Peptides against a protein of PDB entry 3VZA. Designs and how they scored, part 156

Target 1, 98 residues: chain A of PDB entry 3VZA
Amino acid sequence: RVERLCKSKELFEERLGLEIRRIHNEQLQFIFRHIDHKDPDKPYMFTLSINEQGDYEVTSCTPPLDCISEFQLKVRETNNFSAFIANIRKAFTALSFK
Target 2, 62 residues: chain B of PDB entry 3VZA
Amino acid sequence: AAYVTQLYYKISRIDWDYEVEPARIKGIHYGPDIAQPINMDSSHHSRCFISDYLWSLVPTAW

## One batch from the design tools (peptide; made by RFdiffusion4, then SolubleMPNN)

Design b2_p28_4_s3 (from b2_p28_4, 11 letters changed)
Fold by OpenDDE base, seed 2:
Structure b2_p28_4_s3 (fold): chain B 98 residues (1-98), chain C 62 residues (1-62), chain A 28 residues (1-28)
Amino acid sequence: as target 1 above (98 residues)
Amino acid sequence: as target 2 above (62 residues)
Amino acid sequence: SRREAERAALDKVSALELIKQILSAPEP
């Protein structure tokens, strides 16, 4: 089971181009790669925490996205975390075209 | 940890076939209405194309 | 199968709960 989980994680990281890391102050860091076809290793990142009210809170976004606050509101309303992550990736992709 | 891989599934709804050769991208995407197979030869596509394709399977409707 | 059961169980667990579990682990 441990071997399966480790391999599965590696497959997700490589194939989705998404790394998920626990960082300081009880936050998750989401690192997207494979966004810019001209520079596949260029990272696009945001950090996420759960605030004292139990709500999703984006604590940083690099590069910044003007839509991130709206997405935070939407995920709190819908609890659709999948759409939340997918929309962020879509926004980063659009940004990569400059 | 198991929670991270579980979170990947919650995000993507993909279950990988981890027993195939690395060059074969094989799994199942469990959409809201239908499950569909994934079966790609990674040597025929760029990393970016593969990621874009897989993410295209994930609905963005809230 | 075991994998089918695991998926079924995961469908009943929210992403929020999973994130809380991840964040409860020791800091790196």
Scores: peptide ipSAE 0.750, ipTM 0.960, DockQ to the pose 0.772
Fold by OpenDDE base, seed 4:
Order: sequence, then C-alpha cells, then structure tokens
Structure b2_p28_4_s3 (fold): chain B 98 residues (1-98), chain C 62 residues (1-62), chain A 28 residues (1-28)
Amino acid sequence: as target 1 above (98 residues)
Amino acid sequence: as target 2 above (62 residues)
Amino acid sequence: SRREAERAALDKVSALELIKQILSAPEP
C-alpha cells in the first residue's frame, strides 16, 4: 500500500502538473506547472490555510489573480474544492496568454 | 502522505493504474454521472497537453 | 474490492477534512 501511495502521488504530480506541499505556519502550497506550453516548468502557485473560523483562506497567490478572492468566497459557499482548484488552474492558464 | 494522495483524488476524481508501464497513462476518471477510462500513450503527447487534457475532465461549475 | 471500498470511503470524506489532517501533521 505504501508503494502504491508513493507511486500514485508521483503520477499525480507529473500528469496533473500539480504539486501539493505542506509549508510553514500550517499552510498548503499548490504549485501548478505545465501551464505555459513554451515553458512547462514555470510555476504558478498559491498557498492555502484553514483560518480560525474553519474556512479556506488563500494566503498568497503568485502570480496574483484578480479572481482569487471570488474563488475563495465560492469555495466557502459550495465546499466544492475540486472546482476551486480547477478554476484557479483555468485562471492561471488564461493569465499565461496575456 | 496518504492524505495528500487522497486529496489529489478529491480534486481530480482520477484513480491511476499504477502497475502499467510508465509510458502508458491509464486510469479511471470518476465523473459525477459516469466513470470514464483514461488510456493514453505519453510518448505521443507533450506534458502540457496531457495535463490540459486531464484537467479538462474536472468540472469547473461551482 | 478493497480499492473500491477505499474509494467509496474517500467519497464520504470532505477535502476540508483531508486538508485539516495534512495540516495537523508535524511541520516539515
């Protein structure tokens, strides 16, 4: 099972171009790659925590996204974390064309 | 470690077939209504194309 | 199967719960 989990994580990281890592101050860092087809390794990232109210809180976003605050509101309302992540990736993708 | 893998599943709804050769991208995407197989030859596609394709399987509707 | 059971169980766990579990672990 351990071997399966390790392999699975590696497959997700490579195939989705998404790395998830625990960082300081009880935060998760989400690092998207494979966004810019001309520079596949260019990272697009944001950090996330759970605040005292138990809500999702985006603590940073690099590069910045105008829509990130709205997405934070939406994920709090819907609890659709999948859509949250997918929409952020979509926004980063759109940004890469500007 | 297990929680991170589980989180990937919660995000993507993909379950990989990890026993196939590395060049074969096989798995199942569990959509809201139907499960669909994933079966790609990675040698035929760029990393960006593969990622874009897989993310296209994930609904963006809230 | 075991794998199917694991997935079914995971479907009942929210992403928020998973994140809380991740964040409750010792910091790297």
Scores: peptide ipSAE 0.750, ipTM 0.960, DockQ to the pose 0.783
Fold by OpenDDE base, seed 3:
Structure b2_p28_4_s3 (fold): chain B 98 residues (1-98), chain C 62 residues (1-62), chain A 28 residues (1-28)
Amino acid sequence: as target 1 above (98 residues)
Amino acid sequence: as target 2 above (62 residues)
Amino acid sequence: SRREAERAALDKVSALELIKQILSAPEP
């Protein structure tokens, strides 16, 4: 099972172009790659924590997204974390064309 | 850790077939209505295309 | 199967709970 989990993680990282990392101050860092077809290794990232109220809180976003605050609100309302991540990737993709 | 891979599943709803050769992208996407197989030859596609395709399977409706 | 059971169980666990578990681990 451990071997399967390790392999699965690597497959997700490569195929989704998404790395999930635990970083300092009890935060998760989500790093998207494969966004810009002209520069596949260019990272698009945000960090996430759970605040004292137990809510999702985006603590950084690079490059910045004007929609990130709205997405934070939506995920708090819906608890649809999948849509949250997918919409962020979609927003990063749109940004890469500008 | 197991929690991270589980989180990937919660995000993507994809379960990989980890026993196939690396060049074969094989798995199952568990959509809200039906499960769909994934079966691609990675040598025929760019990394960006593969990622875009897989993410296209993930609904963005809240 | 085991994998099916694991997926079924995971479907009942929220992403929030998973994240809390991840964040409860020691910092890097």
Scores: peptide ipSAE 0.750, ipTM 0.960, DockQ to the pose 0.766
Fold by OpenDDE base, seed 5:
Structure b2_p28_4_s3 (fold): chain B 98 residues (1-98), chain C 62 residues (1-62), chain A 28 residues (1-28)
Amino acid sequence: as target 1 above (98 residues)
Amino acid sequence: as target 2 above (62 residues)
Amino acid sequence: SRREAERAALDKVSALELIKQILSAPEP
């Protein structure tokens, strides 16, 4: 089972271009790659925590997204975490087209 | 690590067939209406295209 | 199958709960 889980994680990281890391101060870092086709390794990332009220809280976003605060509100309202992550990736993708 | 892989599933609704060769991207996307098989030859696509395609399977409606 | 059972179980667990479990682990 452990071997299966490790393999699965690697497949997700490579194929989705999404890395999820536990970082300091009880935060998760979500690192998107494969966003910019001209620079596939360029990272687009945000960090997430659960605040004292038990709600999702975005603690950083690099590069900044104007819509991130709205997405935080939407995920709190809907609890649709999948849509939350997918919309962030879509926003990063749009941002990569300057 | 288990929780992280589970979180990936919660995000993507994809279950990989991890027993096939790395060049074969095989799995199942469990969408809201239908389970859709994934079966791609990675040598035919860029990493970015593959990621974009897989993410296109994930609904963005809240 | 075991995998089907695992998916069924995961469908009952929210992403929030999973994240809480991840964040309960020791800091790197």
Scores: peptide ipSAE 0.750, ipTM 0.960, DockQ to the pose 0.767

Design b2_p28_4_s4 (from b2_p28_4, 13 letters changed)
Fold by OpenDDE base, seed 1:
Structure b2_p28_4_s4 (fold): chain B 98 residues (1-98), chain C 62 residues (1-62), chain A 28 residues (1-28)
Amino acid sequence: as target 1 above (98 residues)
Amino acid sequence: as target 2 above (62 residues)
Amino acid sequence: SRREAEREALDKVSAFELLRKILEAPPP
């Protein structure tokens, strides 16, 4: 099972171009790559925590996204974490063309 | 870690076939109403195309 | 199968719960 989990994680990282890291102060860092087809290794990232109220909170976003505050509100309302991550990647993709 | 791998599944709804050759991208995407197979030759596509395609399987409706 | 059972069990676990468990792990 351990070997399966390790290999599965590597497959997700490479194929989705998404790395998930545990960082300081009880935060998760989500790093997207494969966004810019001209620069596949260019990272697009945000950090996420759960605040004292138990709500999702985006603590940073690089490059910045105008829609990130709205997405934070939406995920709190719907609890649709999948759509939250997918919409952020979609927004980063749109930003890469500007 | 186990929880991170599980989180990837919660995000993507993809279950990989990890026993096939590395160049073969094979798995199942479990959509809300239907499960669809994934079966691609990675040597025929760029990394960006593969990622874009896989993410296109994930609904963005809230 | 075992994998199918694991997947079905995981379908009952929220992403929020997974995040909590990840964040409770020791810091890097």
Scores: peptide ipSAE 0.727, ipTM 0.959, DockQ to the pose 0.808
Fold by OpenDDE base, seed 3:
Structure b2_p28_4_s4 (fold): chain B 98 residues (1-98), chain C 62 residues (1-62), chain A 28 residues (1-28)
Amino acid sequence: as target 1 above (98 residues)
Amino acid sequence: as target 2 above (62 residues)
Amino acid sequence: SRREAEREALDKVSAFELLRKILEAPPP
């Protein structure tokens, strides 16, 4: 099972172009790559925590996204974490055009 | 880590077939309506295209 | 199968719960 989990993680990282890291202060860092087809290794990232109130909280976003606060609100309302991540990636993709 | 892998599944709803050759991207996407197979030859696509395609399987509706 | 059972069990666990489990671990 350990081997399967390790392999699965690697496949997700490469194929989705998404790395998930635990970082300091009880935060998760989500690093998107493969966003800019002209620069596939360019990272687009945000950090996430669960605040004292028990709510999802985006603690950083690089590059900044105007929509990130709205997405934070939406995920708190819907608890649709999948859509949350997918919409962030979509927003980063749109940003890569500019 | 188990939880991180599980989180990937919660995000993507993809289950990989890890026993195929590296050049083959094979798995199952468990969408809201129907489970769909994934079966791609990675040598025929860029990394960005593959990622874009896989993410296109993930609904963005809240 | 075992994998199917694991997937079905995981479908019952919220992402929020998984995040909490992950965040309970010490930082790197």
Scores: peptide ipSAE 0.727, ipTM 0.959, DockQ to the pose 0.772
Fold by OpenDDE base, seed 4:
Structure b2_p28_4_s4 (fold): chain B 98 residues (1-98), chain C 62 residues (1-62), chain A 28 residues (1-28)
Amino acid sequence: as target 1 above (98 residues)
Amino acid sequence: as target 2 above (62 residues)
Amino acid sequence: SRREAEREALDKVSAFELLRKILEAPPP
């Protein structure tokens, strides 16, 4: 099972182009790659924590997204974390075209 | 560690078939209504295309 | 199967719960 989980994580990282890392101050860093087809390794990332109120809080976003605050609101309202991540990736993708 | 893998599943709803050859991207995407197979030859696609395709399977409706 | 059971069980766990577990886990 451990071997399966380890390999599964690697497959997710490579195929989704998404790395999830625990970083300092009880935050998770989500690193998207494979966004810019001209530079597949260029990272697009944000960090996430759960604040004292127990709500999702985006603590950083690089590059910045105008829509990130709205998405934070939406995920708090809907608890649809999948859509949250997918929409962020979509936004990063759109940004890469600019 | 298992939680991260589980989180990937919660995000993507994809379950990989990890026992196939590395060049074969095989798994199942569990949509809200229908489970659909994934079966691609990675040698025929760019990494970006593969990622874009897989993410296209993930609904963005809140 | 066991794998199917694991998936079904996971479907009942919220992403929020997983996030908390990840953040609360001992540091490496």
Scores: peptide ipSAE 0.727, ipTM 0.959, DockQ to the pose 0.893
Fold by OpenDDE base, seed 5:
Structure b2_p28_4_s4 (fold): chain B 98 residues (1-98), chain C 62 residues (1-62), chain A 28 residues (1-28)
Amino acid sequence: as target 1 above (98 residues)
Amino acid sequence: as target 2 above (62 residues)
Amino acid sequence: SRREAEREALDKVSAFELLRKILEAPPP
């Protein structure tokens, strides 16, 4: 099981181009790569926490996204975390077409 | 650590076949209506294409 | 199978619960 979990994590990271890291102050860092086809290793990232009210809170976003506050509201309303992450990646992708 | 892999599943709804050769992208995407197989040769595609394709399987409707 | 059972069990766990469990761990 341990071997399976480790291998699975690596496959997700490489194939989705998404790294999930626990960082300081009880936050998760989501790092998207493979966004810019001309620069696949260029990171697009945001950090996420759960505040004292128990709500999802985006604590940073690099590069910044105009829609991130709306997405935060949507995920709080719907609890659709999958759509939340997917929409952020979609927004980063759109941003890469500068 | 298991929670992170579980979170990846919650996000993507993909279960990988981890026992195949590294160049084979094989798994199952569990969509809302039907489970669909994933079976690609990674040597035929760029990393960006593969990621874009896999993310296209994830619904963005709230 | 075990994997199938694990997947079905995960379908009953919210992403929020998983996030809480991850964030409860000590910082790296």
Scores: peptide ipSAE 0.726, ipTM 0.959, DockQ to the pose 0.781

Design b2_p28_5_s1 (from b2_p28_5, 14 letters changed)
Fold by OpenDDE base, seed 4:
Structure b2_p28_5_s1 (fold): chain B 98 residues (1-98), chain C 62 residues (1-62), chain A 28 residues (1-28)
Amino acid sequence: as target 1 above (98 residues)
Amino acid sequence: as target 2 above (62 residues)
Amino acid sequence: RAEETLIYQLLLLSKEERKKVMEERKKL
């Protein structure tokens, strides 16, 4: 049911600390929270689109990640979207310690 | 919300048990080799710990 | 306002399917 879908979304958002929003120009905004244990609500985010070639394209990253371009290349090569998102979160986590 | 939930599964490979008490985080993570059960009492952990734990289940190997 | 789901759909497609969809859209 619709109720289940709504509940599912809420559970994922809270438990993974990941919110997914559709924004302008057919982009998704991925907002990570629960990264900084001292500031759990501090957002770490990036936006993603599909370019004309059908490839994943990161259109923004806040805060910036040095590795984001490499990750974009990797996900295009492997098509492992799960690892892509997980590695970004891992990178944000590492950044939060600096 | 069907698409976003499908996307969450594509990302996390987690399927929640929706028929449990709100404080119970119960589900299954479907890894490449073994399905790992998830069963946590959220009242015993911080939100950050829970998220970190769940994300630790997601492989980062490309 | 009708919700657009193209980006979601694309992300749920295979690599080849995404490329095909975008190639077809380019022709329009």
Scores: peptide ipSAE 0.657, ipTM 0.949, DockQ to the pose 0.694
Fold by OpenDDE base, seed 2:
Structure b2_p28_5_s1 (fold): chain B 98 residues (1-98), chain C 62 residues (1-62), chain A 28 residues (1-28)
Amino acid sequence: as target 1 above (98 residues)
Amino acid sequence: as target 2 above (62 residues)
Amino acid sequence: RAEETLIYQLLLLSKEERKKVMEERKKL
């Protein structure tokens, strides 16, 4: 079971180009790679926590995204976490072409 | 790693086939309407293309 | 040091469940 879980994590990291790390103060760091085809290892990342109200809260975003505040609002309204992460990746992808 | 793998499924809705050769990317994406089979030869694609393709399966509608 | 999994657990809960958990934690 442990072996399967480790393999699963590795497959997701490589195939999605998404690493998830737990950092200080009960936050998760989401690190996207494979965004820039000319620099596949270049990281695009944001950090996420749950605030005292139980709502999703983006605590940082690097590079910054103009739409991140709107996405935070949307995920709080819809609770569609999958769309939240996918839209952030889409926004990072668009940013990489500038 | 149990929680992180559950989180990956919550995000991607993808379940991998763990019994295939490493060069084969095989699994199922569970969309709201139709389950989409995934079956790719990783040696035929760049890492960026593979990631872009897989993310394209994930709906962005809120 | 014990591994803390709270943030993972919270993200796997429903919206209402998250709010309840955080409300109870605030009382401690």
Scores: peptide ipSAE 0.657, ipTM 0.949, DockQ to the pose 0.707
Fold by OpenDDE base, seed 5:
Structure b2_p28_5_s1 (fold): chain B 98 residues (1-98), chain C 62 residues (1-62), chain A 28 residues (1-28)
Amino acid sequence: as target 1 above (98 residues)
Amino acid sequence: as target 2 above (62 residues)
Amino acid sequence: RAEETLIYQLLLLSKEERKKVMEERKKL
């Protein structure tokens, strides 16, 4: 099972172009790659935590997204975490077209 | 790695087939509608295309 | 330092469960 778990993580990272890292103060860093077809390894990232109220909180976003605050509100309202992450990637993709 | 893989599933709703050859991207996407099978030859596509395709399976409706 | 999985656990909980966990933590 341990072998499968390691393989699973690697498959998700490569195929989705999404790396997830735990960083200081109980935060997760989401790193998107494969966004810019001209520069597939260019990272697009944001960090996420749970605040004292138990709500999703974006603590950083690089490059910055104008829509990130709205997405944070939407995920708090709908609790649709999948759509939250997918919409962020969509926004990063749009940004990569300049 | 157990928690992170659970998180990947929560995000993507994809379950991979771990018994196929590395070049084969095979799995199932469990969306709100009928489950969508995934079966791609990675050697026929760019990394960016593969990622874009897989993410296209994930609904963005709130 | 010991590995902490709290953030992962929280993200896998329901909205109400997350709120309860964090509310209890602030009392400590």
Scores: peptide ipSAE 0.656, ipTM 0.949, DockQ to the pose 0.693
Fold by OpenDDE base, seed 3:
Structure b2_p28_5_s1 (fold): chain B 98 residues (1-98), chain C 62 residues (1-62), chain A 28 residues (1-28)
Amino acid sequence: as target 1 above (98 residues)
Amino acid sequence: as target 2 above (62 residues)
Amino acid sequence: RAEETLIYQLLLLSKEERKKVMEERKKL
């Protein structure tokens, strides 16, 4: 089971181009790659925590996204975490064309 | 890695087939209506194309 | 060191459950 879990993580990381790391102060770092076709290894990342109210809170975003605050609001309203992450990736993709 | 794999499923709704050869990207995406099979030969595509394709399966509607 | 999994657990809970957990933690 442990071996499969490790393999699963590696497959997701490579195929989705998304790495998830736990960092200090109970935060998760989401690192997107495979965004820029000219530079597939260039990272696009944000960090996420849960605040005292139990709400999703984006604690950093690199490079910065103008829409990240709105997405945070949307995920709090809808609780659609999947759409939240997918929309962030979409926004990073759009940013990579500039 | 149990929690992170659960999180990947929460995000992507993809379940991989772990018994195929490494070059084969095979799995199932579970959408709201129907399950979409995934079956790709990774040697035919770039890493970016593969990722873009898989993410295209994930709805962005809130 | 022991690995902490609180953030993972919270993200896998429902919205209501997350709020309850954090409300209880606030009281401590």
Scores: peptide ipSAE 0.658, ipTM 0.949, DockQ to the pose 0.666

Design b2_p28_5_s2 (from b2_p28_5, 16 letters changed)
Fold by OpenDDE base, seed 5:
Structure b2_p28_5_s2 (fold): chain B 98 residues (1-98), chain C 62 residues (1-62), chain A 28 residues (1-28)
Amino acid sequence: as target 1 above (98 residues)
Amino acid sequence: as target 2 above (62 residues)
Amino acid sequence: RADEVLIFVLLQMSKEERAELMKKRKEL
C-alpha cells in the first residue's frame, strides 16, 4: 500500500535521523539530524551522484569532512554503500564533539 | 516512496514492525551473521540516543 | 523526472552494471 510506504519512510526519517531527497542533476541529498545531542535538529548533509564512469561521487558536504574523499575512494573500491553512509555519519558525529 | 524505502533498507538493513503503537520502536536488523530484534520504548530515550543506537547496529567495516 | 529516478536505479546495480549503463548513455 501507498499508506504503508509513506509510514515506512516517516519511521526511517525519524528513527535514523536521516532524510533522503532527490535533487537536481540526478543527485541525492542525505540529511542527517540527531547528531548533536545539544542541537538535535542541526543538519549534517552531503549530496551524491553517479558520474559518467558509473562511480559514486560526493558533490557537496556540509559541514566539510576531511575524510570524505577517502570514503568516496573506499566505496568505489568495495561497493559497500551501507558502510559508506554509516562512516559518514560516524564522521559527522565526531565533528559534533569538537 | 518505494525507491526511498528500498534505499533505507540497503543502508540500515532494518525492517520495521508496522503493527505496533508509534511509541514502540520494533523491528529486525539483518546483520551479516545473525538477525537482531529491535524493541524499545521511545518515551524512555531521546531522539538522538535512539538514532545513535540504531546506527550502532550498522557495520562500518568496508 | 525520469533522470531523478535514475539515481535510485543505479544504486541497485553492481559496479559493473552502473559502468555499462553510464557508458551507453555517454554514447547517445
Scores: peptide ipSAE 0.588, ipTM 0.944, DockQ to the pose 0.774
Fold by OpenDDE base, seed 3:
Structure b2_p28_5_s2 (fold): chain B 98 residues (1-98), chain C 62 residues (1-62), chain A 28 residues (1-28)
Amino acid sequence: as target 1 above (98 residues)
Amino acid sequence: as target 2 above (62 residues)
Amino acid sequence: RADEVLIFVLLQMSKEERAELMKKRKEL
């Protein structure tokens, strides 16, 4: 089972171009790659925590996204975590064309 | 790794077929209406195209 | 290491459950 889980993680990382890492202070780092077709290995990142109110909180975003605060609000309202992550990737993709 | 893989499923709703050749990207995306099969030859596509395609399966509606 | 797992646990909870848990932690 352990080996299967490891393989699963590797497949997701490569196929989705998304790495998920645990970082200090109970945070997750989401690293998107395969965004810029001209530079597939260029990372687009954000970090996420849960604040004292139990709400999702974006603690960093690199490169910065103007829409990230709105997305944070939306995920708090809807609790649709999948849409939250997908919209961030979509925003990073749009940014890569500028 | 268990927590991370659970999170990947929470995000993507994709379940991979692990018993195929490495060049084959095979799985199922579980959308709200229909389960959509995934079956791609990775040698025919760029990494970026594959990722873009898979993410296109994930709804962005809140 | 327990703190490292906490965020994953919270991600499996509803909004209300997360709020309640964090409220309890604050009150302690």
Scores: peptide ipSAE 0.540, ipTM 0.941, DockQ to the pose 0.734
Fold by OpenDDE base, seed 2:
Structure b2_p28_5_s2 (fold): chain B 98 residues (1-98), chain C 62 residues (1-62), chain A 28 residues (1-28)
Amino acid sequence: as target 1 above (98 residues)
Amino acid sequence: as target 2 above (62 residues)
Amino acid sequence: RADEVLIFVLLQMSKEERAELMKKRKEL
């Protein structure tokens, strides 16, 4: 089971180009790669926490996204975490072409 | 690792077939209406293409 | 150790459950 879980993590990281790390102050760091086809290892990342009200809060975004505040609002309204992450990746992808 | 894998499923809704050769990307994406089989030969595609394709399966509607 | 996995646990909860848990933690 432990071996399967380890393999699962590696498969997701490579195939989705998404690494998830636990960082200080009860936060998660989401690191997207495979965004820029010219530089597949270039990281696009954001950090996420749960605030005192129990709401999702983006604590950093690198590179910055104009739409990140709107996405934070949307995920709070809909609780659709999957769409939240997918839309962020879509936004990073669009940014990589500029 | 269990928490991370659970989160990956929550995000992607993908369940991998772990008993295939490494060059084979096989699994199932569970959408809201239908299940979409995934069956790719990784040697025929770039890492970026594979990731873009898999993410294209994930709905962006809120 | 509980704090190390807290955010993962919270992500598995509903919005209401998260709010309640965070409220309790604040009071402690």
Scores: peptide ipSAE 0.560, ipTM 0.943, DockQ to the pose 0.812
Fold by OpenDDE base, seed 4:
Structure b2_p28_5_s2 (fold): chain B 98 residues (1-98), chain C 62 residues (1-62), chain A 28 residues (1-28)
Amino acid sequence: as target 1 above (98 residues)
Amino acid sequence: as target 2 above (62 residues)
Amino acid sequence: RADEVLIFVLLQMSKEERAELMKKRKEL
C-alpha cells in the first residue's frame, strides 16, 4: 500500500540511480546519478513536459546532449518512452567518459 | 507515489521483490520476449555497477 | 489536484490520446 509505494520509490531511486521529480509548470525532472563511477553522486538531468499538441518536449538537459533533439523526435514518432529514457541515460554515460 | 512508481515500471519494466532483505536486489525485468530474473547482493557491487547492470536490461531500440 | 498529476496521466496515454486530451483541455 502506501508503505509499499514509498519503499518502491526508494528502491527505484537507489537501484536505478534515477530520481523523478514533479516540478513547476507540469514538468518532470529526471535526475540520473550513478553515471560517473568516479563521482556516483554527480547528477545528470533533464526536464520533460507535454506541450499543447500532446508531444513530449525536453525543456532542459544538463549537461547538454547533442542527441537530445533527435531523441525527442524519436519518442514522438515511436512513443517508446522506455527507450527514450534509456537512451538518454546511455548518452549521459557516454558523455561521462569524455 | 503511485504515479511515480508506475512511471518507474513504464521506464524500466522492473518489478521488485519487496519481501527480501535490503541488501538483496531481487526482482524481475519484463522484456518484450522473456522475463529476466534479477538477484544480486548489493554489498558485492558498487552503486554504479548495479545501476549500469539494471539499465542494461532496458532495451534502447526505438 | 487533477492538474498536479496530469503529466503522469499523459505519460500513460498514446500520443493520440495525449493530443486529444490536451486539445480538450485547451478548449475548456
Scores: peptide ipSAE 0.569, ipTM 0.944, DockQ to the pose 0.850

